# Designs tried in a protein design run: peptides against a protein of PDB entry 5T59. Part 179

Target 1, 112 residues: chain A of PDB entry 5T59
Amino acid sequence: TTPTMQSTSLLTEHLGYPPISLVDDIINAVNEIMYKCTNAMEKYLMQRNIIGKKDFSDEIKIGTAKLESLLENSVDKNFDKLELYVLRNILSIPSDLLEENRFRLLHHEKLV
Target 2, 90 residues: chain B of PDB entry 5T59
Amino acid sequence: EHIRFQRLVQVCNKALEESIRKLQSWEKIHECFPNYGQTREGIENLTVCQQQVIKLWSNLSRVEFDAIFHERSIEEKLNQLDDLINKARS

## One batch from the design tools (peptide; made by RFdiffusion4, then SolubleMPNN)

Design b2_p27_7_s3 (from b2_p27_7, 12 letters changed)
Fold by OpenDDE base, seed 1:
Structure b2_p27_7_s3 (fold): chain B 112 residues (1-112), chain C 90 residues (1-90), chain A 27 residues (1-27)
Amino acid sequence: as target 1 above (112 residues)
Amino acid sequence: as target 2 above (90 residues)
Amino acid sequence: SELEKEAEEKNEEILKERKEEIAKRKA
């Protein structure tokens, strides 16, 4: 089920930030890590691009690009699933509690 | 009982592990470097490269995700959420 | 090849280490 506006509002109040912000941080981080990894791979191999008398620079560039694409696709797929799961099952409020009572409870807890 | 933060860590780890799965395959690595990987020296270089990138992936993700969780105080917040929900149901 | 086998074994070790680290963190 898709999170409701009410749930989002309540969670935002509780967290101090919108639930999606956490997911955004995670996704941004993994993307940065991904490109750091692929860049490191390319640089490492490009420093070792000549074997014997043959220069493999072109193959290395193409190969690392392929790996990057492969990793990108996998990251996108898995972290899209993560986003949905987190927002629906972790950063969520059960529907039966999405009443005025829940809202009052949160306010009460803040005041105490 | 606190369960949400544990689930968060679990799904993050799963996503990270599944994402790097293809790079853990020597066959996939070799396929990207068909001629380079036919040389002894090339195989050695690819082997080291593969190991290093997987390690880098693991280390960076651990550090960065822990930092995010800390900055967002997510463990505390999720524990509190669990408690609130449990109280509401009692 | 021999090198391929070694690479896979080392990779598995790295993966195992990661799992152990994760387990420690969750404890």
Scores: peptide ipSAE 0.101, ipTM 0.861, DockQ to the pose 0.066
Fold by OpenDDE base, seed 2:
Structure b2_p27_7_s3 (fold): chain B 112 residues (1-112), chain C 90 residues (1-90), chain A 27 residues (1-27)
Amino acid sequence: as target 1 above (112 residues)
Amino acid sequence: as target 2 above (90 residues)
Amino acid sequence: SELEKEAEEKNEEILKERKEEIAKRKA
């Protein structure tokens, strides 16, 4: 299930930031890494674009783009799942702690 | 006792592993470079490239995710969350 | 982590297989 507003507020107070911010950091990082990887592949192969009498520059560019697309699709799929899992199962508060008395407990722990 | 941070690490690793799966496939790599991969030198270059990119993926992910976890103090915060839940249920 | 170790092992296996294939082609 989707996290409630109450859960989000409590977790934000506890974490010092909204739970989604952590996920955003992770997703942004992996996207950056992804493009660094594909760029590295292209550069490496482009430095080795001539084999014998043939220039494979065009094929390398197209091929690397295809790999990037494959990787991008996989990243999107798997990290969408990650987002849902983290927000629902890791950065979550059990229903029994969503009661007002439990809210006070969280505040108490913060002060102690 | 403390389980949430461990789960976070696990699901991150799983997502990273599943994401790189296509690049781990030689067949997929070769399909992207059909003519280049017909040459001996091309095959060698692709092999090295595949190896390097997988290592780069792993290394960069480790460094960046650790940095995020540190900056967000997520291990401590998740441990505290576990403790709060356990305390509330005691 | 365990998952990370497993992934690393799989990668090493794949790379080993590719090296063997290349060696066969050169022979």
Scores: peptide ipSAE 0.071, ipTM 0.861, DockQ to the pose 0.024
Fold by OpenDDE base, seed 5:
Structure b2_p27_7_s3 (fold): chain B 112 residues (1-112), chain C 90 residues (1-90), chain A 27 residues (1-27)
Amino acid sequence: as target 1 above (112 residues)
Amino acid sequence: as target 2 above (90 residues)
Amino acid sequence: SELEKEAEEKNEEILKERKEEIAKRKA
């Protein structure tokens, strides 16, 4: 089921931040890591671009770009799935608790 | 009893693992460097490069995700959420 | 090739280490 406005509000109160903020942090982090990895790969190979009398710089640039593209596509696909799963199944409140009972419990815990 | 944080870690690890799968394939790496990979030195360089990037991916992900989880206090918050739900159903 | 085989073996080792690290973190 899709998260409701009520569940989002309750979770925001509980977490101290909107649930989507956690997912955003994760996605931003993996994107940064992704580009660090591809950059490191390119730099490493470019330092070793000449073998014998042949310069492979162009092939290295094209090849690393292809790998980056593949990685980008995979990251997008898998972390889109992650986002949906986290918001629907982890950061979620059962429908039966979206009534006054859940709200009272949150207030009680904060007051104690 | 506490299940949500465990699930979070699991799905994060799964996403990371599936994302790096293509780079873990030697065949895929070699396909991107067809001429470079026909040389002895090229193969050696690609081998080391592949190993290093996979390690870098794993290490950076671990450090960054742990930092996020800590900064967001997500383990504690998810455990509390589990407790609240369990209490409400008792 | 021999180098390809070695690369695959090393990759498997890296994957194993990663799994162990994850397991350790969860423990």
Scores: peptide ipSAE 0.105, ipTM 0.862, DockQ to the pose 0.067
Fold by OpenDDE base, seed 4:
Structure b2_p27_7_s3 (fold): chain B 112 residues (1-112), chain C 90 residues (1-90), chain A 27 residues (1-27)
Amino acid sequence: as target 1 above (112 residues)
Amino acid sequence: as target 2 above (90 residues)
Amino acid sequence: SELEKEAEEKNEEILKERKEEIAKRKA
């Protein structure tokens, strides 16, 4: 179930930012990390592209591209799941608590 | 009592672990470099490369995710959320 | 090959370290 607008509003007030912002930070971070990893891998191997008299540059480029694609697909899949789980089960408010009383409690706690 | 932050950490770690799974497979790495991996030097290079990349993945993810959690004060906020929910139900 | 086996062993060590890191976060 997708979070309700009310839930999002309450959580935004509580967090100081929309719940999706946290997920976005996480996803952006992992994408950056992924790029750094694949880039490092390619550079490392390209510095070692010649073995004996044979140049493996083309194979290295193709191979690293394949690995990058595999990693990218895996990241997309797993972090899509993460996004759904976080928004639905972690950064969520039980439906039975989505009442005026819950809102009041939130404000009360902020004042204390 | 406080469970949400723990769940967040667990889910993040799981996603990271599952994402790097293919790179952890020597067979998969070797398949991407079929001729290069048939040479002694190639195997050695791939071995080191694989190890370094996995370590890099682990280290960077740890640092970056911890930074995000800190910047977003998410542990505190999730603990507070747990408390609020518990209070609301009491 | 022997090198492949060594690579697998190293990977296992890395996996172990990762698990330990995860455990630290849970604590």
Scores: peptide ipSAE 0.099, ipTM 0.860, DockQ to the pose 0.064

Design b2_p27_7_s4 (from b2_p27_7, 13 letters changed)
Fold by OpenDDE base, seed 4:
Structure b2_p27_7_s4 (fold): chain B 112 residues (1-112), chain C 90 residues (1-90), chain A 27 residues (1-27)
Amino acid sequence: as target 1 above (112 residues)
Amino acid sequence: as target 2 above (90 residues)
Amino acid sequence: SKLEKEAEEENKKILEERKKEIEERRK
């Protein structure tokens, strides 16, 4: 289920940042990594674009773009799942702690 | 006792592994370079390229995610969260 | 092979560059 506002607030206080910020960092990082990988692939192949009498530059550009798209789709799918899992199961507060008495304990532990 | 950070690492690794799976397919690689891959030299280049991009993916991910985890102090914070939960349930 | 070695070196350069960038950011 979707995290509650209370959970988000408590976790933000605990972490020093909203839980979603961590996920955003992860997603941004993997996107950057993806680009670096596909760019490296393109550059590597473009340095080897001529075989015999044929220039495969156009094919390499198109091919690497296709691979990038394929990877991007997979990244989007898998890291969307990751986002949901992290926010629901890792960066979450159990319901038994979402009570007045437990809220005070969490707040007290932070201050002490 | 401390489980959340371990789970974070696990799900990150799983997402990374599943994301790169398509590039691990030689068939998919070759399909993107149908004419280039019909040459001996092209096949050799693609083979090395595929191998290296997968390694680069893995290595960059490790470096980048470790940096994020460090900057966000997430291991410490998640351990503290585990401790708080365990203490509250005691 | 020579080809594999060259590719490995390129990979290493990319990694080292990124590590350097991360380290510089932390300063």
Scores: peptide ipSAE 0.427, ipTM 0.930, DockQ to the pose 0.795
Fold by OpenDDE base, seed 3:
Structure b2_p27_7_s4 (fold): chain B 112 residues (1-112), chain C 90 residues (1-90), chain A 27 residues (1-27)
Amino acid sequence: as target 1 above (112 residues)
Amino acid sequence: as target 2 above (90 residues)
Amino acid sequence: SKLEKEAEEENKKILEERKKEIEERRK
């Protein structure tokens, strides 16, 4: 189920930031890593683009782009699943604690 | 008792592993460089490139995710959340 | 191999650079 506004507020208070911010950091990081990896591949191969008097520069560029697309699709798929799982199962508050009496308890613990 | 941070690490690792799975396939790599990969030297270059990119992926992800977790104090916060939940249920 | 060593050194540089950036941010 989708996190409630109440859960988001309580978790934001507890964490000091919205739960989605952590997920955003993770996703941004993996995207940056992906770029660094594909860029490294392209540079490495472009330094070795001539074999047997043939220039494979165009093929290397196209091939690296294809690999990047492949990796991007996989990253999107798997980290979308991660986002849902984290927000629903890790950064979540059980429904029984969303009752009024339990809500007061959480606030009380913070104030003490 | 403290389970949420462990789960976070697990799902992150799983996502990273599944994401790089296709690049671990030599067939997929070779398909992207059909003519380059028909040369002996090209095969050697692609082999090294494949191995190194996988290592780079692993190393960078470790460094980056550890930094995020530290900056967000997520282990401590998740442990505290577990404790709060357990206390409320007792 | 020589190729592997060169590639490893390149990766090492990338990783070390990123580590330095993170460390500087923490100061």
Scores: peptide ipSAE 0.431, ipTM 0.930, DockQ to the pose 0.795
Fold by OpenDDE base, seed 1:
Structure b2_p27_7_s4 (fold): chain B 112 residues (1-112), chain C 90 residues (1-90), chain A 27 residues (1-27)
Amino acid sequence: as target 1 above (112 residues)
Amino acid sequence: as target 2 above (90 residues)
Amino acid sequence: SKLEKEAEEENKKILEERKKEIEERRK
């Protein structure tokens, strides 16, 4: 089930930012990390691209790109799951607290 | 008592671990470098490269995620959320 | 090994640089 607008509003007030912003930060970070890792791999191997009399530069570039693609696909899959889980189960308000009387309670607690 | 932040850390770690799983496979690494990996020196280079990229993945993710959690004050906020929910149900 | 040591040093540099960037951002 998708979080309600009400829960989003309450959590935004509580957090000081929309819940999705945290997820966005996480996803952006992992994408950056992924790039740094694949770049490091390529650079390391390109410094060692010649073995004997053979130049493996092209194979290294292609191979690293393939690994990046594999990693990207896995990241997308797993962090999509993470996004759903976080928004539904961690950054969530139980339905019983979304009633009108409870809605006021959460707002009141912030002001006290 | 306080469970939400712990869950956040757990699911982040799980996502990171599952994401890097394929790179932990030597067979998968070797498949990407079929000719390079047929040489002794190439195998050595790939082995070290594999080890280091996994370490880099782990270290960078720790640093980056800790920074995010700190900047967003998420542990404190999630603990407060747990407390609010528990209080409301008492 | 020599290869491992060299690679680990490069890894360390990348990590330290990122830590520095994060710290500077917080100032």
Scores: peptide ipSAE 0.440, ipTM 0.931, DockQ to the pose 0.787
Fold by OpenDDE base, seed 2:
Structure b2_p27_7_s4 (fold): chain B 112 residues (1-112), chain C 90 residues (1-90), chain A 27 residues (1-27)
Amino acid sequence: as target 1 above (112 residues)
Amino acid sequence: as target 2 above (90 residues)
Amino acid sequence: SKLEKEAEEENKKILEERKKEIEERRK
């Protein structure tokens, strides 16, 4: 199920930041890592672009770009799933705690 | 009894593993470099390249995610959340 | 970042080791 506004507010208070912020950090990090990986591949191969007397620079550029696209698609797919799972199953408050009496518990704990 | 942080780590690892799966395929790598990979030297270069990128992926993700988790104090916060939930249900 | 640099250095070591293994295999 999709998180409610109430859950988001409570979790934000608890965490000190909105739950989505954690996910954003993770996704931003993996995107950066992805770029670094692709860049590393390209650089490594471009340093070895000539075999014999043949220059494979164009093929290397195209090939690494294809791999980057492949990785990007996979990252998007898998981390979208991650986002949903984290927000629904990890950074979530059970419905019973969203009741008025239970809602006060989180607030009370903060004040104590 | 604390389960949420463990789940977070697990799903992160799963996402990372699934994301890099295609790059772990030699066939996929070779397909991107059909002519380069027909040379002995090219195959060697691609082999090393494949290995280092997978390792780089793993190493970078580990250190970066650990840093994020630390900065967000997420283990502590999730443990506290577990405790609150358990307390409320007791 | 510092952490990233450390990871990169580790990878560099792995790469060198792998290169050596490949070279030895070619002999």
Scores: peptide ipSAE 0.279, ipTM 0.903, DockQ to the pose 0.035

Design b2_p27_8_s1 (from b2_p27_8, 13 letters changed)
Fold by OpenDDE base, seed 3:
Structure b2_p27_8_s1 (fold): chain B 112 residues (1-112), chain C 90 residues (1-90), chain A 27 residues (1-27)
Amino acid sequence: as target 1 above (112 residues)
Amino acid sequence: as target 2 above (90 residues)
Amino acid sequence: SESEKKRKELEEEREKALKELEDFEKS
């Protein structure tokens, strides 16, 4: 089920922020962590780039980039699923509560 | 009674675990460093990287997500949402 | 407040985790 404008408005009022903002925070955080991890790995390996009189700097740079891409693809896939699930099943209002009488009830509860 | 926050935590953990799974494969790591990984020292260095990245991934994600959940008061808000829904259906 | 204390605790944990990251890079 796709969230409605009414659901979004009610949840925004309840949360104090739009539901999508939470998902954005999560996704932004994991992306930042991802790049920190891969960058750290590259730096670690670049300090160890010469082995047996061979310089592996280019291979390290290419290899870490490949791993980063692999991780990026996986993060994108899995957190897109997360976004869909959260917005549809967690940050959602059942259809029966979107009726006029239920809407008034929720509004009343906030005021009391 | 309260189920939404638990579900949020579960799906976050699942997404994190599934995302890092490819890096848990030594074969995948070695494929990215075919010549470097043919050396003893290279293997040792890559092994350390694999272990540290997985560890750091887990630790950093935990602290960041907890911070987000706190700043957004999401546990409280989701519990309240559960309560409102249950009350409306009673 | 409890909220502020919690935020401070989480920040300390974040700093600790970031320090581990830095230590890895410098290893």
Scores: peptide ipSAE 0.672, ipTM 0.950, DockQ to the pose 0.896
Fold by OpenDDE base, seed 4:
Structure b2_p27_8_s1 (fold): chain B 112 residues (1-112), chain C 90 residues (1-90), chain A 27 residues (1-27)
Amino acid sequence: as target 1 above (112 residues)
Amino acid sequence: as target 2 above (90 residues)
Amino acid sequence: SESEKKRKELEEEREKALKELEDFEKS
């Protein structure tokens, strides 16, 4: 199920930050890594752009861009799934703990 | 007993593995460089790229995610959450 | 502290990985 405002608040208090912040860090990191990898590949190939007196610079640029696009699409898809899973199944509070008596226990544990 | 952090690591690894899967296909790489890949040197260069990118992808992701997990103290926090939930249900 | 030590270790690993990236693109 979708995280509730109550669970988000409780988790934010527990974590010291909103649950979404962790996901954001992960997604930002993988995006940065993705572009670093593709950029490095392009640079490597551009140093090897001439073979047999033929210049493949244009093909290298286009090809690397295509690979980057493929990777972007895959990253977006898979990490969107990750976001949903993490927020719903990992950074979540079961409904029984959202009851009044359990809610008090959660606060008590944090404050003690 | 402690399961949430393990699951976090697992889903992160899964997402990373699934994301790089297309680049693990030599066919996909070659399709992006159809003429370049028709040369011996081109094939060699692309092979190096494929291997290096996959390696770098894995290594960089590992160190970055570990850093994030550390800075966010997420293992400790998730373990505490597990303990709290288990205690409440006992 | 242990936390600081871990952070330092992770930073070193990060630098190592980034160096490998740099070495690749410059090779």
Scores: peptide ipSAE 0.676, ipTM 0.950, DockQ to the pose 0.919
Fold by OpenDDE base, seed 2:
Order: structure tokens, then sequence, then C-alpha cells
Structure b2_p27_8_s1 (fold): chain B 112 residues (1-112), chain C 90 residues (1-90), chain A 27 residues (1-27)
């Protein structure tokens, strides 16, 4: 089930920020980490690009890029699922709390 | 009684673990470096890379996510949400 | 504050992890 506008508004009020902002932070963080890791790997291997009499620099660059793409695709897939799950099941308000009376309760709890 | 935050942590960990799974396969690593990986030194270097990347992936993600959770006060907020829901249903 | 203390601790852990990353790429 997709979050309602009312749910988003209530959660934004409760959290102090839109629910999607948390997910964005998480996704941005993992992407940054991903590129840091692959970049580090490339640098490590490029320092070891010559074995014997052969220079593997080109293969290292291509190979690292392939790994990065592989990881990137996996990150995208899994964290898209995470986004949906978080917004639907964690940062969500049950329908019974979306009733007018329950809505007032949430506001009351915040103000008191 | 407080369930939402632990679920958040769980799904984050799951996403991280699933994301790095293919890099945990030596076969996948080797496929990216078909000639380099045919050398002894190449294999050694790639092995180090695989181990280090997985380690760094885990460590960096942990500290970054914890920082996010702290800055967003998400544990407290989710606990409060649980409490509000439970209270409303009582 | 406790929050500030926690933030500092997390920052230190972050720096440690980043240092490990740096050590790897430069090794």
Amino acid sequence: as target 1 above (112 residues)
Amino acid sequence: as target 2 above (90 residues)
Amino acid sequence: SESEKKRKELEEEREKALKELEDFEKS
C-alpha cells in the first residue's frame, strides 16, 4: 500500500522531516560508500598493475568498472526495496489512526 | 512493544548484505579480471581487494547509518510512533 | 549533552573507518 498524503503529513510533523528524507539519507550514504570502496580497490590494484613484464592497467580499470556496475545495480535494486518497505511498513500510520479522532490525538500528544 | 526501529535496522542490514553478496563470490571477482587473475600475484591482489572491500563496506555503512539514525533521532521517533499507535488502540 | 557526546563518538568511529579505507588504497 502506498502512503497517503495524510500519513506523510502526520509523519512529517512527528519526525520533523518528511519520511522520504530518511530514506534519501540512507541511499545517498550507501552510494557514497560504494564509490569509495570501488575507488579504493582501483587505486590498490593500479599500484600493482605490472606483473612480470605485463601491464594490466587497462584490464584493472575495466574490471573495476564492471565490479562497480555490478555493485551499483545491486544497491539500486535492494535499496529500492528498502525504500518501499520503510515507507510502507515502518514509517507508516495504521488506518485506524488516520481517523479524525485519532488524528487529533496525535496533535494533542505533540502539544502536551 | 517497540518494533519499528529494530525493523529499520534489520532491513538496512539486509539491503547491505544482499548488495555485497555478488562481490563475495570469487568467481564474480575473477570474471572481471580474466587475465590479471590468471597470475599468482594477481590472484593474491584480488583476494586482498575482495576481503578489504567487504570489510570496509560493512564498517563504513555501519558508522554512516548510525550517524544518520542519530541525526534524524529515528529510534526515538519510531518508539514514540509505536507508543502512539499502542495508546490509540488501548 | 548526551546527543552531542554520541555525535562525537560516531564521528570518531567514522574517522577510524575512513582511515582504514585510506590505509587500504595506499598500501
Scores: peptide ipSAE 0.676, ipTM 0.950, DockQ to the pose 0.903
Fold by OpenDDE base, seed 1:
Structure b2_p27_8_s1 (fold): chain B 112 residues (1-112), chain C 90 residues (1-90), chain A 27 residues (1-27)
Amino acid sequence: as target 1 above (112 residues)
Amino acid sequence: as target 2 above (90 residues)
Amino acid sequence: SESEKKRKELEEEREKALKELEDFEKS
């Protein structure tokens, strides 16, 4: 199920930030790590670009770019799934607690 | 009792593992460096890269995600959410 | 505070991991 505006509001109040902010942090972090890894790989290989008398610089650049793209696609796919799961199943409020009486309970608990 | 944070960690780990899956394939790596990987030294270098990238991926993601979880106090908040839900259903 | 201590520890771990990354690049 898709999170409701009410759920988002309640969770934002509870968390101190919108639920999506956590997901954004996670996704931003993994993307940063991804590029750091691929960049490091390229640098490592570029220092080893000559084997024998052959210069593989162009192939290394193209190859690392391909790997980066491959990783990008995988990250996008898997963390899109993560986003959906987290927002729907982890950072979510059961529908029964979104009822008016339960809503009051949540507010009461926060204030106590 | 407290399940949400555990699930968060699990899905994060799963996403990380699945994301790096293609790089765990030597064939995929070699395909990107068809001529370089035909040399002994090239194979050695690519092997090191594969191992290091996977290791660094895991280590960096662990420390970064832990930092995020801490800064967002997400374990505490999710535990509280679990408690609230359980209390409401009791 | 304990929270601050934890943050510091995490930062140290981050720096360590980043150092490993740099070491890889330079190796």
Scores: peptide ipSAE 0.676, ipTM 0.950, DockQ to the pose 0.899

